# Designs tried in a protein design run: peptides against a protein of PDB entry 5HB3. Part 139

Target 1, 150 residues: chain A of PDB entry 5HB3
Amino acid sequence: RQMQDRCMSEYNQRIRNAPEGSIDPFRMACYKIIGRCDLSNRSLDGLQTDVNDWIWLQFNLARETDRSLELAGESYGLAELQASIREIGLKHFPKTAAEDTNGSFGMFFYLQILAGMFEQAIAYLYPFSYVDAVHFAIALTYYGLLRPVD

## One batch from the design tools (peptide; made by RFdiffusion4, then SolubleMPNN)

Design b1_p29_5_s1 (from b1_p29_5, 21 letters changed)
Fold by OpenDDE base, seed 2:
Structure b1_p29_5_s1 (fold): chain B 150 residues (1-150), chain A 29 residues (1-29)
Amino acid sequence: as target 1 above (150 residues)
Amino acid sequence: SLDKEHEEFAKLFEKVKEEYDKKFRELFS
């Protein structure tokens, strides 16, 4: 908590006093990750990042924090991340096996699992790989992550 | 905006799409 408060204080001071774009990208990343500063902008401009870095960042920023304890006026939680994953899926991933030319369905399945969207992940995987969907469904049920369909 | 972030993801994903596709096909094969 003390570290977060310090990061937020330094961030606010620099944003007010520094010219736009003058903050070191690595320092900016630290303010976002540790201090949870300016969570409305989750891009790391000026850094050479790949898709794995992007995924890592999104999941680390998406914490269920008690809104009452967050000093940051902006909250980014799991619900917002899940909404983003849904939208990404609709725009950038195949909806049917016929649309899947390269096998990218697996990546979207993986993203949904990471985001805790287990029921949706299984439902999505089913038309692409029936056997795998059933196996994952059994496993998730065993661990209490998949609710039994009444 | 959320749209900008989604576009950033898409751009980054396109760079590694072929590699991921291969890896996932191997897992589900």
Scores: peptide ipSAE 0.162, ipTM 0.722, DockQ to the pose 0.795
Fold by OpenDDE base, seed 3:
Structure b1_p29_5_s1 (fold): chain B 150 residues (1-150), chain A 29 residues (1-29)
Amino acid sequence: as target 1 above (150 residues)
Amino acid sequence: SLDKEHEEFAKLFEKVKEEYDKKFRELFS
C-alpha cells in the first residue's frame, strides 16, 4: 500500500508538472501497473508492445480493477473480456483435436485460464490432452476455482 | 513452449487487433 501510494503521488506530480511526452515510457508503465494510475488509458505509448504484452496488460489491469470503485457501467469489463476471448477462440483456434494443425490449442487454453474461464478452459483442453485436463481440473478444484458440475 | 504458443497467437491476433482494440477502448473508456 505504501508503494502504491508513493507511485500515485509521483504520478500525479509528474502529470501536473511535466510536459506531455517527457515521462519515460517505462516509468509510466510502472505507474500504471503498480500504482494503477490513469487506468482509462490502457495503451503504453512509446513502447514496442506485442500481443502478449497487450494481453498481459489488459488482464492485469482488469483483475486489479476493484469492483468497489467501478461505476456500475464499467463493471462489465471482465464479462466483455471473456466474451472477446470466446470470440477469438471461435474464429482463430481449433475447436477439436482433428482441426488442430498448428498445435495452437494451448494458447487458447491459457487465455481462458487468464480470463477466469476455468470450466470452459478444462472442457476445451480435454479433447486435446486428457491427462493435462485432468491435472488442471484437480489443481483448480483444490484451490476452489473450479465449480463441480452437478 | 509457451513462448511459441504466444508467438502463434500474436500472429493470429494481429489480424484482428484493430477490431479488438476498438472494442477494448469502448469497454474501458
Scores: peptide ipSAE 0.045, ipTM 0.563, DockQ to the pose 0.070
Fold by OpenDDE base, seed 1:
Structure b1_p29_5_s1 (fold): chain B 150 residues (1-150), chain A 29 residues (1-29)
Amino acid sequence: as target 1 above (150 residues)
Amino acid sequence: SLDKEHEEFAKLFEKVKEEYDKKFRELFS
């Protein structure tokens, strides 16, 4: 908490006093990750990152337990991450097997699983691979992660 | 904005899309 408070204080001071884009990208990354500052922008501008870094960042920023400690507008939890993944799915991934031209459905399935969207993940996978969807459903049910269909 | 972040993901994903597609096809084969 003490480090987070310091980061927020420094960030607030710098954003008011520093020209836009003048903050060191690594320092900015620290402010975002440790201080949870400016979570409306979850990119690490100025850093060479890949998709794995992006995924890592999104999940690390999705801290629901600290939501009450964050400034108004600076909260980012699992719900927001899940919403983001849904939107990404709608825009960038095939919705049906007929739309799947390059076989990218697996990546979206994976993202949904990581985000704890198990029911949606299975439902999504089903039209692409019935057998795999059933196998995952059985496994997830066994471990108590999949809710029974009402 | 969320849209900008999603677009960033899309751009980053496109760089490795073929590799992941291959990996996932292998996983589900």
Scores: peptide ipSAE 0.124, ipTM 0.702, DockQ to the pose 0.786
Fold by OpenDDE base, seed 5:
Structure b1_p29_5_s1 (fold): chain B 150 residues (1-150), chain A 29 residues (1-29)
Amino acid sequence: as target 1 above (150 residues)
Amino acid sequence: SLDKEHEEFAKLFEKVKEEYDKKFRELFS
């Protein structure tokens, strides 16, 4: 917490006194990741990143615990991350096999699995690949990750 | 703001989807 408080203090001082975009991108990344500063902007501007970097950032900024228990003034819950993934899916990924022109269904399936959205991931995969959906359902059930339907 | 993030995400994943699709096919074979 002491390190986070220091990062937040430095960030606030610099952002108030420096022109926009004048802060070193790497320093900005440190303030965001360690200090949890400015979580409304969940990108690392000025840095070349790939999909793995993006995923890593989102999950590191997320919290599974209640925001009321967060030590930092800013928090981003797992629920908000999952909601964002759902919205991304609705806007940018195919809903049916007929809509899949680019074969991108696997990417969205993978993203849902990473976010712990197991039931939704299996339900999504089923119309694209029945056999694979069944295999994943069996595996997830074996590990106690898939909730049985009542 | 959120819409912009979603759009940038989609563009980023489009660049690497072929690599991940290949990986999935290998996993499912």
Scores: peptide ipSAE 0.037, ipTM 0.513, DockQ to the pose 0.529

Design b1_p29_5_s3 (from b1_p29_5, 21 letters changed)
Fold by OpenDDE base, seed 3:
Structure b1_p29_5_s3 (fold): chain B 150 residues (1-150), chain A 29 residues (1-29)
Amino acid sequence: as target 1 above (150 residues)
Amino acid sequence: SLEKEHERFAELYEKVKDEYDAFYRKKFA
């Protein structure tokens, strides 16, 4: 808690007082990850990152915290992450097997699984690979993660 | 904004799309 408060304080001071671009981006990343500062920006501008880094950051910053304890505008939990994944899917991934030429559906399926969107993930995967969808459905059901509809 | 984050994802994904698409096809299809 003390570390988090210190990070937040330093982050705010630097954002307000330092010239734009003069702050070490790695330091800012530390403030964001440890202090959860400025959760509205989760892209880590100024750092050379790849898509895996982006994914990692989204999931690490998503917390099931009591929203009442978070400052207004800084809430970012599983629901927000799931909403983001849904929007990304709508914009950047094939919606049907007919639209899929490169197998990009797998990435979106993966993101949905990571986000705990199991029913949606299975439903999405089925038209692309029904065998895999069935196998995943069986496994998820066995572990109580999938709610079968009668 | 959320839109900015989504755009950032798209930008990053496009850089490795072919590699990842191939990988995920092998894994899930």
Scores: peptide ipSAE 0.269, ipTM 0.757, DockQ to the pose 0.811
Fold by OpenDDE base, seed 4:
Structure b1_p29_5_s3 (fold): chain B 150 residues (1-150), chain A 29 residues (1-29)
Amino acid sequence: as target 1 above (150 residues)
Amino acid sequence: SLEKEHERFAELYEKVKDEYDAFYRKKFA
């Protein structure tokens, strides 16, 4: 916690006081990842990142921590990530097979799986690929991640 | 904000969408 507090202090100081473009983006990234600084901004400014980096960051920052120990506005856990994934799905991915033109459903399925939204993921995948949905359902059930419907 | 992050995702995804689309089309054809 002492380290985190120091990181937070340094992060805030640098972000507010440092001249534009003078901040080491890698250092700032470290503050964000290690110190969990400024979780409201889950981007790595000043770094060239791709979608994989974004995904990685979201999931690494989404820690199951005691929210009571986090500063107001700095809470970011799995629930928030899952909510975000849901909203992303609603906004940017096909809802039905008829809406799918390029097979982008797979990415949303992937995100849901990563977020532990297994039931939702399978349900989503089903109309796009019945066979794959069944296969994943079986696999997830085997690993105890999906509860079979009685 | 969440909206900003979603927009960021969308932006980043659009850059690779064609690659993923191709992959998924092949996989789920």
Scores: peptide ipSAE 0.283, ipTM 0.762, DockQ to the pose 0.845
Fold by OpenDDE base, seed 5:
Structure b1_p29_5_s3 (fold): chain B 150 residues (1-150), chain A 29 residues (1-29)
Amino acid sequence: as target 1 above (150 residues)
Amino acid sequence: SLEKEHERFAELYEKVKDEYDAFYRKKFA
């Protein structure tokens, strides 16, 4: 907590007072990751990041903490991440097998799995690959991640 | 804010889409 407070303080100070381009982007990234500063902006400005970095950041910043305990002005938890993934799916991934041209459904399935959206992931995958959906469903059930419908 | 992040994802994903699509297609086909 003390470290987080310090990070937040320094982050805010630098954002407000530092000349543009004078701040080490890696330092700012550290403040964001460690201090969870400005979670509304989950981009690492000034750094060349790829989609994997983005994914990593989203998941690492997502915390199931009480909103009241987060020093950051905004809370970002798993629920918000899941919502984001859902929205991304709706906008950027095929909704049906008929819309799939390049097999991009796999990425969305992957994201859903990572986000713990197991039921949705299986449901999504089913029309694209029945066999795979069944296999994953079995596996998820085995590990207790998919609850059988009573 | 969220929209911006989603757009960022889309931008980043488009750069590697072909590679990932190929990979996942192979994996799930």
Scores: peptide ipSAE 0.274, ipTM 0.759, DockQ to the pose 0.838
Fold by OpenDDE base, seed 1:
Structure b1_p29_5_s3 (fold): chain B 150 residues (1-150), chain A 29 residues (1-29)
Amino acid sequence: as target 1 above (150 residues)
Amino acid sequence: SLEKEHERFAELYEKVKDEYDAFYRKKFA
């Protein structure tokens, strides 16, 4: 907690007071990851990142269980991540098989699985690939991760 | 904002979507 508090303090000071272009992007990344600073901006500005880095950051930042350590208004947990994945799906991925022109449904299925949205993931995959959806449903049920509807 | 983050994802994904889609089809077909 002491380390986090120091990170937050330093991050805020640098964001407000540091000359433009003088902030080391790697240092800022450390503040983001370790200090969980400015969680409303979950990107590593000034660094060459790819989609995998973005995914990694979203999921790692959402792993914090104690929101009391976060700044007011800067809470970010699994629920917020799941909400983000839903929104990304609605905006950027096909909603139906008829809408799928490029086969991008797989990535959204993958993101939902990573986020623990198993029921939604299977329901989403079903119209695109019946066989795959059934196989995943069986496996997830076997491991107690899928809750079939009563 | 959340919208900006979602747009950032979309931007990054568009760069590799063809590769990922191909990978998915190969792995799960």
Scores: peptide ipSAE 0.270, ipTM 0.757, DockQ to the pose 0.737

Design b1_p29_5_s4 (from b1_p29_5, 21 letters changed)
Fold by OpenDDE base, seed 3:
Structure b1_p29_5_s4 (fold): chain B 150 residues (1-150), chain A 29 residues (1-29)
Amino acid sequence: as target 1 above (150 residues)
Amino acid sequence: SMEREHAEFHELYLKVKDEYDEYYRKKFS
């Protein structure tokens, strides 16, 4: 809590005194993650991030949203993140093996797993690779992440 | 080549990121 308060204080001081874009992107990321500063902008445009870093960031920012903000509907939490991933998936990724021309189905499967959408991820993977879907389903069930259909 | 696959993967990531950011902005706009 003390570190978070310090981070917020430093962030507020720097934003007030620094020109836009003058703050080191890495430092900005730290302020967002540790201090939860300016969560209205979750983009890190100045950082060359990959999909792993990006989804990790979004997941962490979503989980730390205050319950008070969730009740007000003004928060972008895990549920909203998952909904967005679903919508993006429907737009940019193949729905069936027949539509898969570039093997991009793996990315969408991976994004769903990282977003905690385990049931949907397995269901999505199934038509592309039955064997892999079954293996992942077994593994996820073993770790208690997949609810078995009664 | 692995490099081409990586480039295509990165391009797809950028599209996903941009669309996600748009959804986020719309919610807070």
Scores: peptide ipSAE 0.260, ipTM 0.770, DockQ to the pose 0.039
Fold by OpenDDE base, seed 1:
Structure b1_p29_5_s4 (fold): chain B 150 residues (1-150), chain A 29 residues (1-29)
Amino acid sequence: as target 1 above (150 residues)
Amino acid sequence: SMEREHAEFHELYLKVKDEYDEYYRKKFS
């Protein structure tokens, strides 16, 4: 907690006082990851990042903690991440095979899996690829990750 | 082509990124 408080203090001071673009992007990334600062900005400006890096960052920043306990830092949980993925899905990904014009359904399936939305991911994949959905369902069940539908 | 696939994927990624960032911007505002 003491380290986090210090990081937050330093981050806030630098954001307020430093000229724009003068802060090293890597240092800013450290403040975000370690200090949990400025979680409203989920990008690492000035760093070369790919899709995997971005996804990794999102999930590492997510914490299942009581927000009330992180007085000096920002926090968000898995629930918020899952909510955002659902919203992204509704806006940017096909809902049915008939709406799939560019074959992007696989990406949304992947995002749901990463977010632990296993049942929803399988349900989503099923109309696009029955065979793949069944195989993933079997695998997830084997590992105890897929819950039976009530 | 692989280039076209990459371009399409990148465009999709940017849309997803922007939506996600906007969501959290609103949450932490």
Scores: peptide ipSAE 0.013, ipTM 0.285, DockQ to the pose 0.040
Fold by OpenDDE base, seed 4:
Structure b1_p29_5_s4 (fold): chain B 150 residues (1-150), chain A 29 residues (1-29)
Amino acid sequence: as target 1 above (150 residues)
Amino acid sequence: SMEREHAEFHELYLKVKDEYDEYYRKKFS
């Protein structure tokens, strides 16, 4: 609690008083992750990250805690992460095989699986690879993770 | 036995396959 309060205080002071872009991106990342500061901005400007780093960040920010016991002024849960993944999917990933020019459909499938969006993931994969979709559906069903299809 | 395990998995495979085939048949009919 004390650490979070200190981080938030320092974050707010630096944002108000420091020139734009002058804060060390790594330090900014620490404020966001540890201090839960400005969770509406879920990107780290000034840091060059790959997709895996981005995924790691999103899951670290999406700390699953009881909202009634949330100590920080801001929260970012699994529901918000899932909403973000859906939005990203609509904007940046192919919806059909004909739209897939770089083979990126697999990454979006992977993101949905990581976020526990199993039904949506299988539904998305199906038009790209029927065989793979069925195989994953079988596996997820076997482990009790996949609900009956609507 | 290994054979029993394979049989059980095969039955599950058929069940899940049929379920999803039916779902997508309806969706894209």
Scores: peptide ipSAE 0.023, ipTM 0.400, DockQ to the pose 0.018
Fold by OpenDDE base, seed 2:
Structure b1_p29_5_s4 (fold): chain B 150 residues (1-150), chain A 29 residues (1-29)
Amino acid sequence: as target 1 above (150 residues)
Amino acid sequence: SMEREHAEFHELYLKVKDEYDEYYRKKFS
């Protein structure tokens, strides 16, 4: 909490005193992650990120916002993230093994897992790789993340 | 080639990111 407050204070000072775009992108990322500053912009412009870095960021930023931010309508939580991932999945990822040309199903599986969509992730993976789906299902169940459907 | 696969994967990532960002912007608009 103390680090977050300090980070937010530094961010507020910099945005007031620095020209737009003059803040180092890595520093900006730190302000967003640690201080949860200006979460309306999650693009991290100027950083070359891969899918891993990007999704990790989105997952961390989707954590419960302070009540004050919820009241301000700036809440983009886990539910919104999950909805977005679902919509993206329907448009850009293969639905069946026959549609898979480049193995992109793995990316969508990974995105769903990181978004906490465990049941959907396993269900999606199953037709592509039965063995992997079973292994992940067992693991997720063991950690209490997947409820066994009776 | 592995390079081509990586390029295709990266392109897909960029599409996903752009679409996600659009959904995010629409919510705050």
Scores: peptide ipSAE 0.255, ipTM 0.765, DockQ to the pose 0.040

Design b1_p29_6_s1
Fold by OpenDDE base, seed 5:
Structure b1_p29_6_s1 (fold): chain B 150 residues (1-150), chain A 29 residues (1-29)
Amino acid sequence: as target 1 above (150 residues)
Amino acid sequence: MEEELRKALEELEKANKELGKKIIEDVSS
């Protein structure tokens, strides 16, 4: 808690008082990750990131904590992450095989799997790649991650 | 066949990278 408070204090101080362009983006990233500062902005400002970096950050920021204990006044857990992935899917990924021109369905499948949305991931993958969907379904079921319809 | 596959994978990687950027921009906005 003391470390988190210090991170928040330094984060806020730098955002408010630092000259423009003098802020080290990596330092700010550390404050965000360790101090959980400014959870409303779940991005690393001033850093070039890819989808892997983004999803990694989301998982690091996601906490199953009581909302009352969150210092930032905002809660971000797995449910919120899953909601974000769902929204991303609706906006940016093909809904049918006919819409898939670039093979981007695999990325959305990947994001859903990482977010623990296994049933949705398999359901999504099925029309794009039947064989792969079946293989993943078998594997996920074997590990108890997929709930088959009884 | 190997060369064709390599090209296809490179194109897919490029497309995924571009899509990733769009996703990040959208969520960050």
Scores: peptide ipSAE 0.196, ipTM 0.686, DockQ to the pose 0.785
Fold by OpenDDE base, seed 3:
Structure b1_p29_6_s1 (fold): chain B 150 residues (1-150), chain A 29 residues (1-29)
Amino acid sequence: as target 1 above (150 residues)
Amino acid sequence: MEEELRKALEELEKANKELGKKIIEDVSS
């Protein structure tokens, strides 16, 4: 708790008082990850990141903590991450094979799998690649991750 | 065939990188 409070204090002080361009983005990233500072902003400002870095950060920040211990606006768990991925899918990824120009459907499938959205991932993949969807469905079922509809 | 596949994968990687940036920018806004 003392370390977290110190991280939060230093993070806030630097964001508010540091001259523009003087903030080390890596140091700020450390405060965010270790100290869980400013969970409302789940990005690494000033760093060149890709989707893998972004999703890695989301998983590190997502914690199933007792909501009573977190400030009301800072609760971020798996459910919120899944909701975010769903929203991203609606905005940025093809809905049908006809809309797919760059083969980006695979990335959205990947994000859903990482977030544990197995049923949705298979349902999404099916119209793009029937064979792959069936193979993943079999594998997920074998490991007890996919619930077959009775 | 191998060279064609390599080129296709490079193009896909580039497209994914660009898409990733757009996603991050959108979510961070």
Scores: peptide ipSAE 0.193, ipTM 0.686, DockQ to the pose 0.752
Fold by OpenDDE base, seed 2:
Structure b1_p29_6_s1 (fold): chain B 150 residues (1-150), chain A 29 residues (1-29)
Amino acid sequence: as target 1 above (150 residues)
Amino acid sequence: MEEELRKALEELEKANKELGKKIIEDVSS
């Protein structure tokens, strides 16, 4: 807790007082990750990141247990992350196999799986790759993660 | 066939990287 408070203090100080372009993005990233600073901005500004880095950050910042300890307006949990993934899917990924021009459906499937959206992930994958969808469905069911609709 | 597959995978990787950047830019804006 003491470390988090220090990170928050340093983060806020730098955001407010540092000249434009003088902020070390790596240092700010450390404060964000360790101190959970500025949860309204869930990105690493000034850093080149990929989708894996982005999703890792989202999961790192998403907390269910300590939600009550967070400042008002800075709550971010799994539900919010899942909502974000859904919105990303609607905007950036093919909805049908006919719309798939570059094979990007796999990335959206991956993101949904990571976010625990198993039923939606399988349903999404099914029209793109029947065999793979069935295999994943069997595996997820075996581990009690998939709840098929009756 | 192996060369074609390699090229296809490279193109897919490139497309995924570009899409990833677009996603990050969109959600961070």
Scores: peptide ipSAE 0.192, ipTM 0.681, DockQ to the pose 0.801
Fold by OpenDDE base, seed 1:
Structure b1_p29_6_s1 (fold): chain B 150 residues (1-150), chain A 29 residues (1-29)
Amino acid sequence: as target 1 above (150 residues)
Amino acid sequence: MEEELRKALEELEKANKELGKKIIEDVSS
C-alpha cells in the first residue's frame, strides 16, 4: 500500500508539473502498472505498443477487488475489459464475412478468447471459418470452458 | 504455393499491425 501510494503521488506530480516532453514514458508506465493509478487511461502514452502490449496491460490492470479499497474510486476488472473488447469489436472489426476485407476477424477472435469470451468468440468465428469454429468449440467444450446455448 | 502463402501472411500481418495501432489510438483518446 505504501508503495502504491508513492507511485500514485509521483505519477500525479509528474503529470501535473512536468514540462511537456520531459516525462520518461517508461517511468510513467512503471507507476501505472505498480501503482494502478489513472485507471481511466489504460494506455502507455509515449510508447510504441502493439495489440499484444495493449492487451497485456489490460490484464495486468484488471483486478477483481473490493471497489471500496480502490484509490480515488477507480475500479477495473475483467467485466470492464470484456466490455471494452465488445466495444472495440463493434467499431473496428467486421460483423460478417461479407464485410471482411483484410481478414482481421482473426484478431478479434483472438482478443475474445484471451478475455474468456468463449461463447461470443465461437459465435463470431463461425460465419468466417466454420471448420475452425467447430474445432475450437469441441476443444473448449471438452475443457468445460464453453457453455453451449440452445 | 509457399511463396504465395508467405506473401499473404505478410500482408495480413501488416494489416493487423495497422489495425492494432488504430485500436490503441482510439481507446487511448
Scores: peptide ipSAE 0.195, ipTM 0.685, DockQ to the pose 0.803

